# Ledger of designs, part 2: peptides against a protein of PDB entry 2AUS

Target 1, 323 residues: chain A of PDB entry 2AUS
Amino acid sequence: ADIKREVIVKDDKAETNPKWGFPPDKRPIELHIQYGVINLDKPPGPTSHEVVAWIKRILNLEKAGHGGTLDPKVSGVLPVALERATRVVQALLPAGKEYVALMHLHGDVPEDKIRAVMKEFEGEIIQRPPLRSAVKRRLRTRKVYYIEILEIDGRDVLFRVGVEAGTYIRSLIHHIGLALGVGAHMAELRRTRSGPFKEDETLVTLHDLVDYYHFWKEDGIEEYIRKAIQPMEKAVEHLPKIWIKDSAVAAVAHGANLTVPGIVKLNAGIKKGDLVAIMTLKDELVALGKAMMSTQEMIERSKGIAVDVEKVFMPRDWYPKLW

## One batch from the design tools (peptide; aimed at target 1 L206 D211 Y224)

Design b1_p19_5 (made by RFdiffusion4)
Pose (drawn by RFdiffusion4):
Structure b1_p19_5 (pose): chain A 309 residues (1-127, 142-323), chain P 19 residues (1-19)
Amino acid sequence: ADIKREVIVKDDKAETNPKWGFPPDKRPIELHIQYGVINLDKPPGPTSHEVVAWIKRILNLEKAGHGGTLDPKVSGVLPVALERATRVVQALLPAGKEYVALMHLHGDVPEDKIRAVMKEFEGEIIQRKVYYIEILEIDGRDVLFRVGVEAGTYIRSLIHHIGLALGVGAHMAELRRTRSGPFKEDETLVTLHDLVDYYHFWKEDGIEEYIRKAIQPMEKAVEHLPKIWIKDSAVAAVAHGANLTVPGIVKLNAGIKKGDLVAIMTLKDELVALGKAMMSTQEMIERSKGIAVDVEKVFMPRDWYPKLW
Amino acid sequence: SAFEELLEEAKEHYEENRL
């Protein structure tokens, strides 16, 4: 997921006018929230659905959604997209996820076999692909390990299968997500407590600094997604519901294949929309016309890059 | 409830650290 993609510039002269839109990190606080995502450290106990409901109550929001469900007892990274950016969590499906898990073996197994068996579970699994498994600690029947997986991978099922392969059986004692696409345990990871307090600092004390840092621009959700940057003049057509045509492309990532989920970005690096690539990168460069992206969801409001009559 | 408790604790913390 976190492979740095090469950027290919097709129109080296394209410029963006500051009058239109906003750099993503410089939105007025209200707009920042309307188009924000929270990198939330989900506490054990509540369901992911309940956590989102609490967040909507705390931030007095109409809409919100999480990216990748965590079970009630699971803690960790839970991206919560807000308001107008609610559906941006779609961008996380192609990106991977990472967990730290504690596995309790129902029988004694030599460490040698445990490490050997765990390694064999990398690659593909039926229940999804397991990118990597790193054993952190093996203390008796307790195995602490880090695992990177494809989205929708049930870790409980993976541990159960490891238990079968060892014959002794296995139980997942605990699980914590450490990564969900571009969201990880860094300075943007916030708790529900921080969110409530920072909201009070803003609404009661008039200080927006803390609630601002606790909420990321929605563009964060597409950091690991292939991107196509378009001209200012092309943004309006897309923002108004049209698919993206090739003439509007300024630069794009290498490796885009037909059918790939892509992010359409302005030259300010704001998220305009998510869509499916109808052409490859090379075809987008060589061709002068045609639909480059079948737009599935538009995020940018019509007001930022207006059509003028 | 768990959420009400969280709100109460956050209120107390906000009053002790209010700017």

Design b1_p19_5_s3 (made by RFdiffusion4, then SolubleMPNN; from b1_p19_5, 7 letters changed)
Fold by OpenDDE base, seed 5:
Structure b1_p19_5_s3 (fold): chain B 323 residues (1-323), chain A 19 residues (1-19)
Amino acid sequence: as target 1 above (323 residues)
Amino acid sequence: SWFDELLEESRKRYEENRP
């Protein structure tokens, strides 16, 4: 998520009409909720599905979805996309995750050996999905981006770990325990990051959501519920972006593929087949799609389909039809 | 349920702190 992508400008004279659209910071509260994502602090105990159902009940919503399951006993960062933003979870599912884990060793191991062996688990690891996973139980490679040991207290090892989506920390700890020769299990787990969502001032509890919704509905105070809900654009911050002309927005919002002439600026390093976010010049999410060209091809070509549009988020009427 | 307890606790806090 922290990879700064260079922005390449194709049209430095492209302007946007301030009267069109609804920038993320300028949405009325009802519209903000309709295009919102909650950075939820999931409590330990309930399933991620129960928590999503409760959020829908608290906020009187028809639809919501989460950006990646946390086990019942696991707490922390659960992005919950609301209403018209529900489909943005597809951008969060493949996003990297961070956890803080407590590993309990089943025997005494010197601290130097713990540190040395845990460092060997940085990089590519082979995992098998748990029995209860909806994922096919095939061996798969996953990346461990980093392991940071926070504390070692005898047999208890507190560590931070950054991982590729669908890495099983329980399985990682099991393999570390095997490598140490004593065995280990996961005592505690908290997710501290899911792509662009982290432990920060935007992290809210179910308790906060109930209270903030009451302040809005009973007292007319919108501030708290507005702060508790992030714009859906937050959920795509980690994706490569393509910014389009105002004249292209309505076409894409109608489900037309993005063509090269519609591009104003784009991130470097887009490859054919990448999931990309199509943005307005006001940083509004229009759609998600599959890149049909590389960044370089989108720069060099004068025509052709740049993005196969898969999911439209923007309403069709926010921008005028200019075709 | 855990959720009913959450709602009841929130309502109590709201009633106690209502301006």
Scores: peptide ipSAE 0.243, ipTM 0.843, DockQ to the pose 0.648
OpenDDE base, seeds 1, 2, 3, 4: peptide ipSAE 0.218, 0.186, 0.122, 0.016; ipTM 0.833, 0.809, 0.767, 0.487

Design b1_p19_6_s2 (made by RFdiffusion4, then SolubleMPNN; its pose is not in this set)
Fold by OpenDDE base, seed 3:
Structure b1_p19_6_s2 (fold): chain B 323 residues (1-323), chain A 19 residues (1-19)
Amino acid sequence: as target 1 above (323 residues)
Amino acid sequence: MEEERRRKSEEELEKLRAE
């Protein structure tokens, strides 16, 4: 998620009309909400689905969706996409995650041995999904990007862990406990990151949302609710991007596939089959789609389908039809 | 005013949890 992607310019003369579209920073409050994502601090207790239902009631919304299930007992970063942005959560499903976990050991282990063994779990691990997961219970590899031990207090080990999407921290802790020879279980878990969403000033509680909604509806103060909701474009920051001409925007917004002539600039390292974000020159999200070409093919070819458009987010009328 | 809003917010969240 943190890899800065090189930007390759294909058309350095392409301009954008400032009168077209609604850049993320210039949306009226109602439009901002319609294309918003909340960085929610999910409390422990409720399911992710219950929390989404509560947000819809609090904010008087018809639709919302979350960027990846947290177990009822797990707190922390739950991106909740709103209304017209609801389906942007599909961009967050494959995104890396970070957690802070408390592991309880079932026996005494020297601190040096704990540190040494936990370091060996950085890299590729083999996991079997738990029964409660909708995922087939087949053995699969997952990447542990890093393990940072924060505190060791006797049998309690507090650590930060960065993982590939769909890594089960409970299973990781079980395997660490086996490797230590004493066994272990997950005592506590908090998600501290989901792709571009992290514990920062944008993290809000359900209480904050209630208060901020009342400030807007009862007092006419929009500032708090505006800051509590991120633009949907935040949810695609980690994806490879393709920026398109103004003349291509309306066609893509109508569900047409992106063709090579519509490309102004693109990220390096796009592979065929990658999920990509199609952006305007004002960094507005038009659509998500599947790359049908590599970055190199999109540069070298003069024609062809570059992206199979899967989900359109931009309204059809933000840009004029120029075909 | 802030305390009364906090109380209303808590009451609304409790209603949401009881549903």
Scores: peptide ipSAE 0.032, ipTM 0.712, DockQ to the pose 0.824
OpenDDE base, seeds 1, 2, 4, 5: peptide ipSAE 0.000, 0.026, 0.027, 0.029; ipTM 0.318, 0.674, 0.687, 0.711

## One batch from the design tools (peptide; aimed at target 1 L102 E151)

Design b1_p20_2 (made by RFdiffusion4)
Pose (drawn by RFdiffusion4):
Structure b1_p20_2 (pose): chain A 309 residues (1-127, 142-323), chain P 20 residues (1-20)
Amino acid sequence: ADIKREVIVKDDKAETNPKWGFPPDKRPIELHIQYGVINLDKPPGPTSHEVVAWIKRILNLEKAGHGGTLDPKVSGVLPVALERATRVVQALLPAGKEYVALMHLHGDVPEDKIRAVMKEFEGEIIQRKVYYIEILEIDGRDVLFRVGVEAGTYIRSLIHHIGLALGVGAHMAELRRTRSGPFKEDETLVTLHDLVDYYHFWKEDGIEEYIRKAIQPMEKAVEHLPKIWIKDSAVAAVAHGANLTVPGIVKLNAGIKKGDLVAIMTLKDELVALGKAMMSTQEMIERSKGIAVDVEKVFMPRDWYPKLW
Amino acid sequence: SMDEKYIEEAREHIEKREEE
């Protein structure tokens, strides 16, 4: 997921006018929230659905959604997209996820076999691909390990299968997500308590600084997604519902294949929309016309890059 | 380190589980 993609510039002269839109990190606080995502450290106990409901109450929001469900007893990274950026969690499906898990073996097994068996579970699994498994600690029947997986991978099922392969059986004692695409345990990871308090600092004390840092621009959700940057003049057509045509492309990531989920970005690096690539990178460079991206969801409002009549 | 933090928390979880 976190492979740095090469950027290919097709139109080296394209410029963006500051009058239109906003750099993503410089939105007025209200707009920042309308188009924001929270990198939330979900506490054990509530369902992911319940956590989102609490967030909507705390922030007095109309809409919100999470990216990748965590079960009630699972803690950790739970991206919660807000308001107009609610659907941006779609961008996380192609990105991977990472967990730290505690596995309790129902029988005694030599560490040698445990490490050997765990390693064999990398690659593919049926229940989804397991990118990597790193054993952190093996204390008796307790195995602490870090695992990277494809989205939708049930870790409980993975541990169960490891238990079968060992014959002794296994139980997942606890699970914590440490990564969900570009969201990880860094300075942007916030708790529900921080969110409530920072909201009070803003609505009661008039200080926007803390609630601002607790909420990320929605562009954070597409950090690991292939991108196509378009001219200012092309943003309006897309923002108004048209698919993206090749003439509007300024630069793009290498490796884009037909059918790939892509992010359409302005030259300010704001998220305009998510869509499916109808052409490859090379075809987008060589061709002068045609639909480059079948737009599935538009995020940018029509007001930022307006059509003038 | 982060790994040490997880190991410490896992050990506390195992201790609590064995006491119950």

Design b1_p20_4_s1 (made by RFdiffusion4, then SolubleMPNN; its pose is not in this set)
Fold by OpenDDE base, seed 3:
Formats: structure tokens, C-alpha cells, sequence
Structure b1_p20_4_s1 (fold): chain B 323 residues (1-323), chain A 20 residues (1-20)
């Protein structure tokens, strides 16, 4: 999520009509909810699916989806995409994650040895998915981006860990315990980040959502529910972006593939096969798609399919048909 | 009901101020 991407301008004369679309900060409250993502503090106890079902009941929603399962006992950052935004969760599944974990050691180990061994687990690790996972139990590599030890109290080790999507912290702790020679297990786990979503002012509880919805519906106060819901564009901040001209927006919103002449600007480092976000010049999410060209090919070519559009989010009527 | 709403609103205001 923290990768800074250069923006390459292909058409420096492209302008956008201020009367078209609904920028993320200008959506009426009902429309904001329809295109929203909640940064939920998932409580320990319920499944991620139960929590999504509760949000749907609390906010009177037909559809919602989450940005990556947390186990019942695991708390913290669970992005919940709402209504028309529900399918934006596919952008969050491959995103990096951060956790705070409590590891309990099964024997006494000198602190210096704990620190040294845990440092060796930064980088590429080999994991086998747990039996309960829907993922095939094949050995696979995963990247540990960083390990930060927060506290060591005898046999209890509190640490922050940044990991590639689908890294199992329970398995990491088991392997650390084996490397220490005493064994270990995961006592507690909290997710502190899921891609662009983190523990910040946008983090809300189920209780907050109940209260905020009542303030809106009973008292006419929309401020709290508005702040509790992020625009769906937040869920794609970590993706490479392609910004398109106004005349291309309606075609993409109808499910047409993005062609090279529609591109105004784009991020550097797009590879063929990457998941990309197609944006308006007002930073509205039009669609997600698969890059059919590299950034360099999209700059150099005058024609061709740049993005295979997989998922449209924008309504068809926000921009006029100019074809 | 009104007292419960007022207390909820005051909690939400405090929470919003703590995160501002």
C-alpha cells in the first residue's frame, strides 16, 4: 500500500467538466453509502461473515462484502464494502496486511536470541496453509516485510508484523518457536492494517455504526454516518491507476474495454496482467480491470486495448455518452 | 428515548473530537 507510484502524463491538455460525475467528497449521503467502505474494528468472537450480516441489518443494506477474512478470535481492521461498492473488496484481497501478535514461548529463551531469530524471519518464508483454509495445502513462499518487537515479558513476545496477503501469522509463530528450539503458539492476534485501511480516525465499531445510523434516520444528523463510511476510492488507493478522459468514461461504465486513446495519465510500473484502477480526472473509480499493456506500451502506442475491464462501479449516467 | 439519543450523540461527539 505504501509504494509511491510516479504519475506519467500522456495528455496535458485534457480537462474535465465539473458538472459530470460525483467526486468522492461531493456525494449526497445516500449515494456516499451506496459507494462506501467501512473501516470496521471487528470485535473478537463473531466471524467476518456474521459481522458483515450485522452491518447490513444496522445500515439497512441489501449487499456488503469484506476485504479479507479475520478469524473469529481475531480483532481489528476489517474493510466492509457496501452496496454498489461491494465488489471493490477484490482490490483488498491481494493487499499487504499488518498485525500485532502475542507469541507465547513454550520455554525460556534469552531476549537477545529472541530478537536475533525473529529478525531472520524478515524476507521470504515458506508456509503451508492451515487445514481449515480453502487454499490448497501446498508449500508456498510469502514475504514478511518487517517484524518489530514491541515488548518481551519472559515467555510472552508482543510484535508488529507486516506481511504479504495470505501469510499465516499462526504458522509464522510456529516456525519462530521451532527456530528458537522451545516451540511457540499464537496467544493473541489483531489486524492493524489491510492495504490502505489502518487503525486511524476512520476505524469504527459496530456500536458506533448503530448510533450514527440512528442520528441520521431519527435526528436528521448525517455527519457521523458520513465520516464513518469511506468512499470506495479509498479501497483502490494502493493499486496502480489509469486516469481517463471524460469522453471515455461512459463507454467504460458500459463495460467497454479501455483503449489507449482514452488515457490521460497513468502510474509508472504497470505490467501486463496487473490489476489496475480506472479513474476519472476527478479521482472517481470507474472500473477495475486487467492491464493488457505495460505503462511503457500505453505511452508509446496510439491504439489498442490498454485494460480488459473486469468490474464496473460507476453508474452509466454520471457521464454523458460521447460516442 | 430522547435521553438515550442525547447520551449517544454526546459519546459520538467525544469520539469524533478524540480522533480529530
Amino acid sequence: as target 1 above (323 residues)
Amino acid sequence: AAAARAARLERARRLAEEHA
Scores: peptide ipSAE 0.022, ipTM 0.573, DockQ to the pose 0.032
OpenDDE base, seeds 1, 2, 4, 5: peptide ipSAE 0.020, 0.019, 0.012, 0.017; ipTM 0.533, 0.503, 0.535, 0.528

Design b1_p20_4_s2 (made by RFdiffusion4, then SolubleMPNN; its pose is not in this set)
Fold by OpenDDE base, seed 3:
Structure b1_p20_4_s2 (fold): chain B 323 residues (1-323), chain A 20 residues (1-20)
Amino acid sequence: as target 1 above (323 residues)
Amino acid sequence: DAAARAARLAAARRRAEEHA
C-alpha cells in the first residue's frame, strides 16, 4: 500500500469541467453514504458478516461488504464498503495486512533466541490454509514484510507483523513456536491495517455509527456521519491509477473498455494483467479493470484497449456523453 | 431521551476536538 508510484503525464493540456461529476469532498451526505467505506473497529465476538449486517441496520442500507474476513475473536480494522461502493472490497482483498499479535510460548526461551528466530521469519514463508478457510488446502508461499517485537514478558511475546494478503498469523505463530523448540499459540490478535485503512482518526465503532446516524436523522447534524464514512476512492489508493479525459468518462461508466486515446496520465509500473483504478481528473473512481497493456505500451501506442473494464462504480449521468 | 442524546452529542464533540 505504501508504494509511491510515479505519475506519467500523456496529455498535459487536458482540462476537466468543474460542473461535471461529484469529487469525493463535494458529495451530498446521501451520495457520500452511497459511495462510502467505513473504517470499522470490529469488536471481538461477532463474525465479520454479523457486523456488516448490523451496519446495514444502523445506517438503513440495502447492501454492504467487507474488505477481508476477521475471525470472531479478532478485533480491529475492518473496511466495510456501502451500497454502490460494495464491490470496491475487491481492491482490498489482495492488499497487505498488519496485525498486532500476542504469542504465548509453551516453554522458557531466552529473549535473544526469541529475537533471532523471529527475524528469520521475515521474507517468504510456506503455509497450508486451515480447514475452516474457503481456500483450497495446498501449500503456498506468503511474504512476511516485517516483524517488530513490541514486548517480551517471560513466555508472552507481543509483536507487530506486516504480511501479504491471506497469510495466517495463527500458522506463523505455530511455526515460530516449532523453530523455538517449545511450541507456541496465538493468544490474541488485532488487525491494525488493511491496505490504505489503518488505526487513525477515521477508525469508528458500531456505537459511534449509531450515535452519528441519530445526530443526522434526528438533529440534522451530518458532520459526524460524514467523517465516519470515507469516500470509496480511499479503498483504491494502493492500486495503480489511470486518469482519463472527461470525454472518456461516460463511455467507461457505460461499461466500455478504456482505449489509449482516453488516457491523460497514469502510474508507472503497470503490467499487463494488473488490477487498475480508472479515475477522473478530479480523482473520482470510474471503474476497476484489468490492464491489457503495460504503462510503456499505453505511452507509446496511439490506439488499442488499455483496460478491460470489470467493475463500474460511477453513475452514467455524472459526466455527459461526448460522442 | 433528549438529555441522553445531548450528552452523547457533547461526548462526540469532545472526541472530534481531540482528533483535530
Scores: peptide ipSAE 0.041, ipTM 0.724, DockQ to the pose 0.031
OpenDDE base, seeds 1, 2, 4, 5: peptide ipSAE 0.032, 0.025, 0.022, 0.019; ipTM 0.659, 0.618, 0.609, 0.551

Design b1_p20_5_s3 (made by RFdiffusion4, then SolubleMPNN; its pose is not in this set)
Fold by OpenDDE base, seed 3:
Structure b1_p20_5_s3 (fold): chain B 323 residues (1-323), chain A 20 residues (1-20)
Amino acid sequence: as target 1 above (323 residues)
Amino acid sequence: SAEAEARARFEALLARVEAR
């Protein structure tokens, strides 16, 4: 998520009409909710689906979806996309995750040996998915980006871990325990990050959402519920972006593929097959799609399909049809 | 205000979606 992407400009003269669209910070509260994502602190106990159902009841919503399942016993960062933003969760599924885990060792191990062995699990690891996963139980490689030991108390090891999407922390802890020679299990787990969503001032509880919704509906105070909901554009911050001309926005919002002439600027390092976010010059999310060209091909070519548009988010009427 | 104009555009947009 923290990869700084260079921005390459193709058209430095491209302007945007301030009367068109609804920039993320300029949406009326009702529209902000319709295109919102909550950075929820999921409590331990309920399933991620139960929590999404509760948010729908609290906020009087028809639709919502989460940015990647947390087990019932696991707390922490659960992005919940609302209403018209519900399908933006597809951008969060492949995003890196961070956890704080408590590992309990089944025997005594010197602290220096714990530290040395856990450091060897940084990088590529082989995992087998658990029985209860929707994923076929084949061996697969996953990346551990970092392991930070926070505390060691005898047989209890508290650590922070950054991982590739779909890394199983329970399986990691099991393998660490095998490498230590004593065995281990996961005692506790909290998710502290899901792509661009982290433990920060935007993290809210279910109780906060109840209170903030009441302040809006009963007292007319919009401030709290507005701050508790992030714009859907937050959920795509980690993706490579392509910014398009105002004249191309309505076509893409109607489900047309993005062609090369519509591109104003783009991130470096886009590969064919990458998931990309198509943005307006006001940083509004138009659509998600699959790159059909590299960044270099999108710069060098004058024509052709740049992005196969998979999911439109922007309404068809935010920008005029200029075709 | 730019916010009042944005609200009016949004309400006019909602009315067009509900009329379908």
Scores: peptide ipSAE 0.041, ipTM 0.618, DockQ to the pose 0.010
OpenDDE base, seeds 1, 2, 4, 5: peptide ipSAE 0.017, 0.032, 0.000, 0.000; ipTM 0.525, 0.579, 0.418, 0.407

Design b1_p20_7_s4 (made by RFdiffusion4, then SolubleMPNN; its pose is not in this set)
Fold by OpenDDE base, seed 1:
Structure b1_p20_7_s4 (fold): chain B 323 residues (1-323), chain A 20 residues (1-20)
Amino acid sequence: as target 1 above (323 residues)
Amino acid sequence: SAEAERRARFAALLARAEAA
C-alpha cells in the first residue's frame, strides 16, 4: 500500500460527466453499504467465518466475505467486504500483512543474540504450511520484509513483522527458536495490517457495528455507520490502476475486456499477468482484471486487449452504453 | 488462568509498544 506508483497520462484532454456514476464520497448510505468494506478488529476466540456471519446478522446483509483468514486465537485487522463488494477480497488475499507477535523462548538467551538471530530472518525464508491450511503442504519460499523487536522480557519477545501473503508466523517463530538453540513457540498474535487496511481511525469492533447500526435504524443517525464502512475502492489502493474513458465504462461493466483505446491514464510498472484495478476518472472501481500488456505496451500500442476482466463490480447502468 | 494471563500480558505489551 505504501508504494506510490507513478501515474502516466495517455489522454490529458479526457473529461468525465459529473452526472454519471457514483463516486465513493457521493454514495447514498444504502449504496455505500452495498459497495462497502469494514476494517474489523477481529476479537480473539471466534473464527473469521463466524465473525463474517455476525456482521451479516448485525447489518442485515445477504452476502459478505473476509480479506484473509485469521485463526480463532488471532485478533486484529480483518477486512470484511459487504454485499456487491464481497469479491473485492480477492485483491486483499495476495496483499502483504503485518503482525505483532509474542514469541516465548524455551530457554534463556542473551538479548544481543536474540536481536542478531532475528535480523537474519529478514528476507527469504523456507516454510511448510501447517496441516490446517487449505494450501498444499509443500515447502515454499516466503518473504519477511522486516522484523522489528518491540520488547524483550526474559524469555518473551514482542516483535512486529511484515510478511508476504501466506507467511506463517508460527512457523517463523519455530525456526527462530531452532536458530537460537533453545526452541520457541508463538504465544500470541495480532494482525496490524492487511494491504491498505491497518490499525487506524477506520478500525471498528463488532460492538461498534451493533451501536452504529442501531443509531442509524432507530435514531436516524447515519454518520457513524457511514464512517465505519470504507468504500470498496479502499480495498484496491495497493493495486496498480488503469483509469478509463467514460465511453469505455459501460462496456467493461458488461464484462468486456479493456482495450487500449479506452485508457486515459495508468500506473507505471504494470507487468503482464499483474492484478490491476480498472477505475473511472472519478476513482470508482469498475472491475478487477489481469494485465495482458505491460505499462509500456499500453502506452505504445494503439489497439489490443490491455486487461482481461475477471470481476466486475460496477452496475451496468451507472454509465450510459455508448455502443 | 494461564491463557488469560498470557492474553493480559500481551495486551499490556501491545499497549506499551503502541504508546512508544
Scores: peptide ipSAE 0.170, ipTM 0.816, DockQ to the pose 0.811
OpenDDE base, seeds 2, 3, 4, 5: peptide ipSAE 0.050, 0.134, 0.137, 0.065; ipTM 0.725, 0.807, 0.797, 0.747

## One batch from the design tools (peptide; aimed at target 1 L102 E151 R190)

Design b1_p21_2 (made by RFdiffusion4)
Pose (drawn by RFdiffusion4):
Structure b1_p21_2 (pose): chain A 309 residues (1-127, 142-323), chain P 21 residues (1-21)
Amino acid sequence: ADIKREVIVKDDKAETNPKWGFPPDKRPIELHIQYGVINLDKPPGPTSHEVVAWIKRILNLEKAGHGGTLDPKVSGVLPVALERATRVVQALLPAGKEYVALMHLHGDVPEDKIRAVMKEFEGEIIQRKVYYIEILEIDGRDVLFRVGVEAGTYIRSLIHHIGLALGVGAHMAELRRTRSGPFKEDETLVTLHDLVDYYHFWKEDGIEEYIRKAIQPMEKAVEHLPKIWIKDSAVAAVAHGANLTVPGIVKLNAGIKKGDLVAIMTLKDELVALGKAMMSTQEMIERSKGIAVDVEKVFMPRDWYPKLW
Amino acid sequence: SSDEKYIEEAREFIAKREAEE
């Protein structure tokens, strides 16, 4: 997921006018929240659905959604997209996820076999692909390991299968998600308590600084997604519901294949929309016309890059 | 480090679980 993509510039002269839109990290606080995502450290106990409901009540929001469900007893990274950016969690499906898990073996197994068997579970699995498994600690029947997986991978099922392969059987004692696409345990990971307090600092004390840092621009959700940057003049047509045509492309990532989920970005690096690539990168460079992206969801409001009559 | 933090937390969880048993 976190492979740095090469950027290919087709129109080296394209410029963006600062009058239109906002750099993503410089939105007025209200707009920042309307188009924000929270990198939330989900506490054990509540369901993911319940956590989102609490967040809507805390931030007095109309809409919100999480990216990738965590079960009630699972803690860790839970991206929660807010308001107008609610659907941006779609961008996380192609990006991977990482967990730290504690596996309790129902029988004694030599460490040698445990490491050997765990390694064999990398690659493909049926219940999804397991990118990597790293054993952190093996203490008796307790195995602590880090695992990277494709989205929708049930870790409980993975541990169960490891138990079968070892014949002794296995139980997942605990699980914490450490990565969900671009969201990881860094300075942006916040708790529900921080969120409530920072909201009070803003609405009661008039200080926006803390609630601002607790909420990320929605563009964060597409950091690991192939991107196509378009001219200012092309943003309006897309913001108004049109698919993206090739003439509007300024630069794009290498490796885009037809059918890939892509992010359409302004030259300010704001998220305009998510869509499916109808052409490859090379076709987008060589062709002068045609629909480059079948737009599935528009995020940018019509007001930022307006059509003027 | 992060690994040390997770190992400490896992050991505390395991100790608690064994005490409850």

Design b1_p21_3_s1 (made by RFdiffusion4, then SolubleMPNN; its pose is not in this set)
Fold by OpenDDE base, seed 4:
Structure b1_p21_3_s1 (fold): chain B 323 residues (1-323), chain A 21 residues (1-21)
Amino acid sequence: as target 1 above (323 residues)
Amino acid sequence: SLEETIERMRELMRKRREEEE
């Protein structure tokens, strides 16, 4: 999420009509909610699904979904996509995660050995999914992007860890304990990041949501609930983007594949098969899709399907049909 | 913030130590 992607401009003369669409910062509150994502501080205790159900009740919503399961006992960053934005979780499920974990060792180990062994777990690891996971119990590789030891106190090790989606920290800690020769277990776990969502000023509790919804519905104060809900575009910040002409927006919003002539600018480093966000020139999310070309092919070719559109978010009427 | 989370986790770590002593 923190890597700035280079932007390649194909059409430097492309303009956008300010009367068309609804930029993320200019949506009426009801529309903002319909296309919103909450950076929820999930409490320990409830399941992620129970928390989503509570948010739906609190905010009087029909649909919502979460950006990656947290275990009942695990707290922290749970992105919850609302209503028409519900399926934006597709962008968040594969996103990297960060945790702060407390590992308890079952024996005494010198700190130098702890540090050395934990460093060896950076990179690719082999994991077996736990029985409770919806994932088939096949051995799979996962990436540990970084392990930062924050504090060692006797048998307790506090660390920050960045991991590929679907890495089980409990399993990681178990394997670290085995490698140390004494065994270990996960004492505490908090998720501090899920892709572009992190512990920042946008993080809100269920209690905050109750209060903010009350202020809006009873007092007419929309400011708090507006700030508590991020635009759905936040949920795709970590994806490679393709920005399209105003004339292409309506077609994509109707489910047409994006063709090369519709591209105004795009991120570098798109590969065939990548999940990409199709954006307007006002940074509105039109759709998610699968890249059918690389960035280079999208630059060099004059025609062809650039993106296979998988999920449309934008309403069909925000931009006029210009074909 | 992340810093606040880390500090809360350090406090939990301290409390655990006090319970083991």
Scores: peptide ipSAE 0.484, ipTM 0.914, DockQ to the pose 0.854
OpenDDE base, seeds 1, 2, 3, 5: peptide ipSAE 0.474, 0.477, 0.474, 0.479; ipTM 0.911, 0.911, 0.910, 0.911

